# Peptides against a protein of PDB entry 5A53: the designs that were tried, part 83

Target 1, 230 residues: chain A of PDB entry 5A53
Amino acid sequence: LVENVKQALFIPGQSCNKNLHDIMVDLSALKKPDMKRFNRKNDIHPFEDMSPLEFFSEKNDCSLMVLMTSSKKRKNNMTFIRTFGYKIYDMIELMVADNFKLLSDFKKLTFTVGLKPMFTFQGAAFDTHPVYKQIKSLFLDFFRGESTDLQDVAGLQHVISMTIQGDFQDGEPLPNVLFRVYKLKSYKSDQGGKRLPRIELVEIGPRLDFKIGRIHTPSPDMVTEAHKKP

## One batch from the design tools (peptide; made by RFdiffusion4, then SolubleMPNN)

Design b2_p10_4_s2 (from b2_p10_4, 5 letters changed)
Fold by OpenDDE base, seed 3:
Structure b2_p10_4_s2 (fold): chain B 230 residues (1-230), chain A 10 residues (1-10)
Amino acid sequence: as target 1 above (230 residues)
Amino acid sequence: SAQFEPLYSK
């Protein structure tokens, strides 16, 4: 059973500014063609009332949502939301650090829209720590794209790298997650009449360092329902 | 299929 590609909805919150808008545009470009963006600001506070997000999920047929907000306490905040049956499954706040880079800060490269990225995760906590496990699950789910049986190496265009910024112990603040996007560039090198394939990773952006904020986790019942194979 | 199966869930 080929699951339908999950659609993403990007929502500017009331406090969305130019920087957040630019980040939204650049990140959402990686989800094309399976992406919608609202042009109007919406006053949504998902950790106070989730009902507006459930409404938007159903009305737009989007099981992925990203809310863009900014405050003194939660600057450049991207709230990632997943729904199951148009009900909130999980949420996580990821705040973009001020050192972000946009696509315009990198060399413009041509690419095919809709190709599934490969992921790399650096840090053992992505497999062991509940919060980082959720982040890993979220990003894999967000960028899953169409289920192709064989990821043809010839179809590999993008690599998304996610790195936990340093080691941490229990009770310490959770380190940031470094989000990087690379394009796989193939060259034919003529060395001595032999064409050797040369592959390089070129950073294309955006470059985002995510500070982890608030989290909502699904109920055990929702987990069970969401993992039921039809 | 599990809606939230990771990309590489075998």
Scores: peptide ipSAE 0.040, ipTM 0.545, DockQ to the pose 0.196
Fold by OpenDDE base, seed 5:
Structure b2_p10_4_s2 (fold): chain B 230 residues (1-230), chain A 10 residues (1-10)
Amino acid sequence: as target 1 above (230 residues)
Amino acid sequence: SAQFEPLYSK
């Protein structure tokens, strides 16, 4: 079954500011062409009432949503939402730390729109800890793109790296997730008449350090329904 | 590829 590419809807919340808008623009650029952006602010509080997001999911045919909000307690907050059958499946707040970098902070590189990124995950907790498992699943799902039969290495343009910032024990605050985007740059090195292909990773942005906030997880019944193969 | 297995196979 070739699953249709999931569409993403980026929603500025009522408290969306310039920094969040810029982050939204840059992050959504990585989801082109499979994204929509609202230009108007919407007063949505997903952890108080999820119904507006379900409405937007259905009306825009988007199973992925990102709500941009900011408060003193939850500064630069990107709430990532997934829906199943236009009902909320899961949500997670990822707050962008103040040390963020935009695409404009890096050397402008030409890139092809619509190429699927390769992901790398650093930290054992991405496979063992429920919260980091959800983050891993979310980002893989978010940026999956079109199912290309031949993932030819020749089509690899971008690498997205996600790193858990340090070790932690049970009951400790969850470390930030470091989000980095790289472009593969091929160099022809003429060393002594042998053309050795050299590949380098060049950071292209955005650079985002995510602090983990509130989480909504699906019920066991919703998990079962979502995993049913037709 | 295992990297992009959907959580939700519709």
Scores: peptide ipSAE 0.026, ipTM 0.548, DockQ to the pose 0.288; fails the geometry check
Fold by OpenDDE base, seed 1:
Structure b2_p10_4_s2 (fold): chain B 230 residues (1-230), chain A 10 residues (1-10)
Amino acid sequence: as target 1 above (230 residues)
Amino acid sequence: SAQFEPLYSK
């Protein structure tokens, strides 16, 4: 079953600022060509009323949405939303820390649009803790791209690394998730007359440290429906 | 595959 590539809609909220706009542009560039962006600010409060997002999901045929908002309590907040049947499946607030880096902060490297990134996850909690499981699921789903059978190494251009920033105990605040993007650069090393292919990872940005905010989890019924194989 | 299954959950 070839699942259609999920389309992402990036929505500037009413409180979207320049930094969030720049982050939105850079992050959405990684989702091209399967991305739409609104140019106008929309007054959406997804944890108060989800109906506008469901409307946008249906009208734009986007099962992935990212709402860009900023407040004193939730600075540089990216709310990631997934829909199933144009109904809200899950939501998570990921607030970008002030130490972010944009693509312009890195050496410009050429890349092919539409190549699926490889993911790496660092931290056991990505497999055990409900919140980090949701984050892992979200980002894998968000950047899945076209299911090419040949994810041959030859088609691998980018690596996205997600790291939980440190260990934590029960009841402690959840550590940030460090989002890093690397390009695979192939060099022909001339070592001893043998051209050995050398692959280096070069950070290309954006660099984002995500603070975890509010979460909406799907109903058991929606989970069951979403996991039904057609 | 489930719509929300992790890409690598084989």
Scores: peptide ipSAE 0.023, ipTM 0.541, DockQ to the pose 0.207
Fold by OpenDDE base, seed 4:
Structure b2_p10_4_s2 (fold): chain B 230 residues (1-230), chain A 10 residues (1-10)
Amino acid sequence: as target 1 above (230 residues)
Amino acid sequence: SAQFEPLYSK
């Protein structure tokens, strides 16, 4: 069963600036062709009123949304939203640190549009801590692409790496998540007369360090309904 | 500054 690829909608908020716009363009390029971008600012405050996002989800047939906002408290904020049945399932604020790098900051490499990235997660909390579990689930869902029965390793061109920046204890601020994108470069190395395939990772961008902000979690009932596989 | 207009009015 080819699961329908989830479509993403990128929305500039009222406080969206040039930096956020550039980040939006670069991150959304990784989601092509399954991505839409709005060119106009929208005055949306998802933690105050979710109804505009539910409306956009239904109207645009997008179960993934990213709202771009910036304030003194929440600078370079990317709010990631998922919907189920056009209702809000979960939300998370991920604020991009000022040390971000755009695609233009890296060597331009040709890539095929629509290839599914491989994910790597570094940090035990991605499997144990509820917030990092949500982040892991979100990014896997966001970039999953077409479910092809053949995990064709030959089609693997990109690796997305997500790393928790350091250790933390209960009650401490949650460490940032380091988002990195690599292209797999295969070359033949001649070592001792045997041509062994060598694979190198080349960073292609964007480079984003995410500070975790506010979170909305689904109700237990919504979790049950969303996990019902037909 | 890119002039962005709201697409959604309450």
Scores: peptide ipSAE 0.017, ipTM 0.496, DockQ to the pose 0.019

Design b2_p10_4_s3 (from b2_p10_4, 7 letters changed)
Fold by OpenDDE base, seed 4:
Structure b2_p10_4_s3 (fold): chain B 230 residues (1-230), chain A 10 residues (1-10)
Amino acid sequence: as target 1 above (230 residues)
Amino acid sequence: SASLLPLYEK
């Protein structure tokens, strides 16, 4: 079953600033060609009223959305939304820390648009903690691309690394998630007449540290329906 | 980048 590639819609909120716009541009570039961006600011408050996002999901045929907002309490906030049947499935606020780096901060490397990235997750909580499980699920879903039965390793050019920044206990604030993007470079090294393939990872950006904000989780019924293979 | 449909189709 070739699953249709999920389309992403990037929405600047009313409080979207230049930094968020630049982050949006860079992050959305990784989702090309399966990405749309609004040019106009939209006054959307998804944790108060979800109906505008459901409307946008349906009208634009996008099951992935990212809302860009910024306030004193939630600076550089990227709200990631998934829909199922054009209804809100889940939402998570990921606030970008001020130490972010844009693509322009790295050495410009050419890449082929549309190649599926490989993900790496560092931190046991990605498999055990509900919030980090949602983050893992979200990013895998967001960047999954075309489901081809043959993951041609030869087509792998990007690695996205997600790391939980440190240990935490119950009741403590959730550590940030470190988002890093690398390009795979293959070099032929001649060591003593044996050509050994050498693979290097080169960071290409963007570099984002996500602080976790508010979360909306799906109802058990929606989870069941979303996991039903058609 | 194309602006898609606004919230309010007027």
Scores: peptide ipSAE 0.007, ipTM 0.476, DockQ to the pose 0.026
Fold by OpenDDE base, seed 3:
Structure b2_p10_4_s3 (fold): chain B 230 residues (1-230), chain A 10 residues (1-10)
Amino acid sequence: as target 1 above (230 residues)
Amino acid sequence: SASLLPLYEK
């Protein structure tokens, strides 16, 4: 079953600023060619009314959406939304910490558009804690791309690393998720007349530390429907 | 399962 690649829609909210715009541009670049961006600000409050997002999902044929907003309480907030049948499936607020780095902060490297990133997840909670399980599911779904049966190692260009920042106990605030993007650089080293293949991971950006905000979880019925194999 | 997703450069 070749699943159609999920399209992403990036939406500037009314409170979107230059920093959020730059973050949006850089993050959306990782989703090319399967992304759209709105050029105009839209006054959307997804935790108050989800209807505008469902409308945009259907109108643009996008099952992934990212809303860019900022306030004193929720600074640099990226609300990630997934839809199923153009209805809201889940939502999560991920606020970007002020220490973010853009692609322009790193050495520009050439890369092939459309190659699937490999994901690495650091932290046991990605498999056990419901919030981090949702984050893991979201990012895997967001960047899945075209279903290729042959993951040729030769086609591996990018690695996205997601790390839970430290340990936490029940009742404690959830640690940030550290988002990092690396390119695999292959080169031949000449050591003593022997050319040995070397692979290095080079950070290419963006660098984002996500603080977890509000979450909307799908109903059990929607979970069942979304996991039905056609 | 590590899912590989394509990165698009324009």
Scores: peptide ipSAE 0.013, ipTM 0.481, DockQ to the pose 0.080; fails the geometry check
Fold by OpenDDE base, seed 1:
Structure b2_p10_4_s3 (fold): chain B 230 residues (1-230), chain A 10 residues (1-10)
Amino acid sequence: as target 1 above (230 residues)
Amino acid sequence: SASLLPLYEK
């Protein structure tokens, strides 16, 4: 079963600012061609009323959505939403720290659109803590792309690294998730007449540090339905 | 290209 590639819809909220717009553009570029962006601001408050997002999911045939909002309490907030059957499955607020870097802050490298990134996760909590498990699931789902059989190293262009910023104990604030994007660059090093393929990771951006905000988790029934293989 | 439907067509 070739799972259909999930489409993402990027939505500027009413409080979307220039920085969030730029972040939206750069992050959404990694989801091309499976991405749509609204040009107009929409007054959506997903933790108050989810119905507008369900409407957008259905009307745009997008099971992934990202709402861009900013307030004093939730600055540079990217709300990631997943739907199942056009109903809200889960949501998570990820606030971008002010130290973000855009694609323009890095050396421009040529890239092929539509290649699936490889993910790396650093931090044990990605496998044990419910919030970080959700983040891991979300990003893997978000960037899964087309199921190509051979992750042929030849087809690997991008590595997305997600790192939990430090250790934490129960009851402590959840550390940020460091989002980094690298391009694999092959160099032919002429070392002693043997052309050894050298692969280097070059950061290409965007660089985002995510502060974790509010979360909506799916009902047990929705979890069961979403995991049913057809 | 499916036209993105804005919620508020004003």
Scores: peptide ipSAE 0.008, ipTM 0.496, DockQ to the pose 0.027
Fold by OpenDDE base, seed 2:
Formats: structure tokens, sequence, C-alpha cells
Structure b2_p10_4_s3 (fold): chain B 230 residues (1-230), chain A 10 residues (1-10)
């Protein structure tokens, strides 16, 4: 069963600013061609009323959504939403720190649309801590792309690295997640007259440090239903 | 665990 590629909808909230718009454009570019963007601001408060998001999910046939909002309490907030059957499955607020870099801040490299990224996760909590497990699941799901039987190295274009910023103990604030995007650059190195294949990772952006905000977790019933193969 | 990817945090 080839699972259909999940479509993402990027929604500027009422408080969306220029920085968030730029971040939205750059992050959504990584999701092409499986992405839609709204150009108009929408007054959506997902943790107060989820119904507008469910409506948009159904109307646009998008099971992934990203709401862009900003306030004093939640600056540069990207709320990532997943739906199942056009109902909210989970949500997480990821606030972009001010040190972000856009694609324009990096050397422009040729990019092929539609290639699946390779993911790397740094931090044991991605496998053990519920919030980081959700983040890992979300990003893997968000950028999964087309189901290919063989992720041939030859088909690898870019790597998305997600790192938990430092160690933490129970009861401490959750460290930020460092989001980095690299392109695999293949070239022939001339070493002593021998041309050897060389691969380098070049950061291409965007560079985002995510502060974790509010979360909505799925009900056990929804988890069970979402894992059922049709 | 040594992260294999050098985070060029400069």
Amino acid sequence: as target 1 above (230 residues)
Amino acid sequence: SASLLPLYEK
C-alpha cells in the first residue's frame, strides 16, 4: 500500500508578522510540491477552538497544517497540526528563536523538488520523552514524501538534522530543538592525482531553533485508528 | 554520544 503523500497547509494567523511569513515561505519550500499556503491572515486559536483547522483540513485535503502566530508570550510561534480523518490528531507549538536564518542567508544551491530528506536526530529524548517523540514523529511524517522502496544514496539530496539543545532533567524546561538543513554535495576530489568521490554536507537553511510550547496529544483511540492499515 | 554531524555552531 503506497500511502498517499500528506499535504501540508501553511496558515498565517492574525498575528503573523514578516519574520514568520519569511520562515513560512522557506520551510514550506522544503515541502514542495505537497504544500499549500494561504495568503490571507486567519484568526485561528487552535488551543481554544480546533474547528476552523478541521474545516481547513477537510476543505483543502491537508492532513498537515502549520499555523503562524506571534505574541509576547509566544513569539514566532509555529503550531504544527496533524489531522486524521480531518479531525485533530495532535498539535505542538514550536516557537522560532530570534537567531533564525533564512534560505537567503545561505549560498543558493540547486534543489530538486520532491526528494525525500534524510533525517538525523541527536538526543536520546527523541526516543524516550513523550514530547520529543511527538516532535520526531511529526517531522518524519511531515517530510516523509513519496514512499520509495530504496532510498538510494544517489537519490539523497538533503539531510534534516534535529538536535536537542543540551541535557535536561525531569521538571526542567525542555531544551530547544535545533532544526538544520544540509545538502549533500558530491564532487571529485583530486588527492595526489587520484580522483576520489567526496561528499560534503552544506547547510542550506532555513536554520531554526524551536522552543517548545503547548501540546495536544491524541487520544488512545485516535492512535489506534491512525495506525490501522486501511 | 558523539553526534556524527558536526553542528557547525559558529
Scores: peptide ipSAE 0.007, ipTM 0.442, DockQ to the pose 0.029

Design b2_p10_4_s4 (from b2_p10_4, 4 letters changed)
Fold by OpenDDE base, seed 5:
Structure b2_p10_4_s4 (fold): chain B 230 residues (1-230), chain A 10 residues (1-10)
Amino acid sequence: as target 1 above (230 residues)
Amino acid sequence: SAQFEPLYTK
């Protein structure tokens, strides 16, 4: 089954600021060509009313959405939304910490648009804890790209690293998720006359530390329907 | 590694 590439819609909320706009631009660049951005602010409060997002999902044929909002309580908030059949499947608030870096903060590197990133996840909770499982699922789904048979190492140019910032116990606040993007650089190292292919990871940005906010989880029935193989 | 089970968009 070749699944169609999921399209993402980036939506500036009413409280979207310059920083969020810049973050939106940079993060959405990683989703090209399968990305749309709204240029106008939209007054959307997804945890109060999800219907506007369902409308946008259907109207734009986007099963992925990111709402950009900022408040005193939820600064630099990126609400990631997935839909199934244009109905809300899940939502998660990921607030970008103030220490973020934009693509402009790194050395500009040319990259091929549309290549699927490789993901790395650091932290056992990505496989065991419901919230981090959702985050893992979300980002893998968000950046899956085209299923090319040529997942040859030659096609890998980007690595997205997601790290849970430290250990935590039950009942403790959930640690941030550190989002990092690297480009694979092949160097011909002439070490001792043997041309050993050396691959280095170079950070290209954006650099985002995500604080976890509110979450909406799908009903068991929606989970079952969404995982039904056609 | 939990293989990402894709959400099948109908």
Scores: peptide ipSAE 0.070, ipTM 0.668, DockQ to the pose 0.229
Fold by OpenDDE base, seed 4:
Structure b2_p10_4_s4 (fold): chain B 230 residues (1-230), chain A 10 residues (1-10)
Amino acid sequence: as target 1 above (230 residues)
Amino acid sequence: SAQFEPLYTK
């Protein structure tokens, strides 16, 4: 069963600014061809009323959504939303720090659209802490792409790296998540008459440091339904 | 296959 690739909808909120628009364009480029973008600003407050997002999910057949908003309290805020049966499954606010880099800040490298990225996660909390588990699950789900049976290294073009910025204890503010995108570059190295393939990672952008904001978690019943294997 | 990866794999 080829699982249908989840479609993403990028939504400018009422407070969306130029920087957020540029970030949206660059991040959504990594989700092509499985991405839609709205051109108009929408007045959506997902933590107050989720019904507009459920409506957009159903109407656009998108189980992934990203809402772009900015305020003094939540600057450069990307709210990531997942739906199950067009109902809200989970939400997380990820605020982009001011030190972000766009694709234009890196060397333009040709890439094939639609290739599945490899993920790397740095930090034990991605496997132990509920919030970082949600982030890990979200990004894996967001960029999963087409399930090609060819897990062949030959089909790997991109690596997405996610790093928890430092250690933390219970009750402390959650460290930022560092989002980095690399392209695999293969070249033949001639070492002692044996041509060994050498692989290098080249950063291609965008570069985003995410501050964690508000979270909505699914009910136990929704978790059970979402994990039912067909 | 589960649509979502379990957040809490025990």
Scores: peptide ipSAE 0.058, ipTM 0.537, DockQ to the pose 0.164
Fold by OpenDDE base, seed 3:
Structure b2_p10_4_s4 (fold): chain B 230 residues (1-230), chain A 10 residues (1-10)
Amino acid sequence: as target 1 above (230 residues)
Amino acid sequence: SAQFEPLYTK
């Protein structure tokens, strides 16, 4: 079953500012060509009313959405939304810390648009803790792209690294998730007249530290329907 | 199609 590539819609909220816009542009560039962006601000409060997002999902044929908002309580907030059948499946707030870096802060590298990233996850909680499991699922789903049977190593261009910032115990605040993007740089080294292949990871940005905010989880029925193989 | 099947990187 070749699943269609999920399309992402990036939505500036009413409180979207220049920094959030720049973050949106840079993060959405990683989702090209399977990405749409709104140019106008939309007054959407997804944890109060989800109906506008369901409408946008259907109207734009996008099962992935990212809402960009900022307040004193939720600064640089990226709300990631997934839909199933144009109904809200899950949502998570990920607030970008002030130490973020844009693509312009890194050395510009030529890359092919539309290649799937490989993911690395650092932290056991990505497999055990429900919130981090949702984050892992979200990002894998968000950047899945076209189902290719063989990820030829030759087709690997990007690595997205996600790290839980430190250990935590039950009842403690959830550590941030460190989001990093690398390009694989292949070059031939001349070592004593022998050309040896070398591969290096070069950070290309954006660099984002995500503070975890509010979460909406799907109903058990929606989980069952979303996992039904046709 | 399981819309949310984890990408099993084989």
Scores: peptide ipSAE 0.034, ipTM 0.516, DockQ to the pose 0.159; fails the geometry check
Fold by OpenDDE base, seed 2:
Structure b2_p10_4_s4 (fold): chain B 230 residues (1-230), chain A 10 residues (1-10)
Amino acid sequence: as target 1 above (230 residues)
Amino acid sequence: SAQFEPLYTK
């Protein structure tokens, strides 16, 4: 069963600022061609009323959404939303720290649109802690692209690295998630007259440190339905 | 394949 590639909708909220707009543009570029962006600001408060997002999910046929908002309490907030049957499945607020870097801050490298990134996750909590498990699931789902059985190394262009910033104990604030994007650069190194293939990872951006905010988790019933294989 | 990755491994 080839799962259809999930489409993403990027939505500027009413409080969307220039920084969030730039971040939106850069992050959404990684989701091309399976991405739509709204240019108009929309007054959406997903943790107060989810109905506008469900409406947008259905009208745009997008099961992934990202809402960009900013406030004093939640600066540079990217709310990632997933829907199932155009109903909210889960949501998570990821606030971008001020130390972010845009694609323009890195050496411009050409990339093929539509190639599936490889993911790397650093931190045991990605497999054990519910919040980080949700983040892992979200990003894998968000950037999965077409299910090609061929993890053809020849088709591997990008690596997305997600790192939990430090250790934490129960009851402590959850560490940030460091989002990094690399391009695989293959070149022939001349070492002693032998051309050896060399692969390097080159950071291409964006560079985002995500502070974790509010979370909405799916109902057990929705989890069951979403995991039913047709 | 499951539309969503399981958040909880059973």
Scores: peptide ipSAE 0.049, ipTM 0.523, DockQ to the pose 0.164

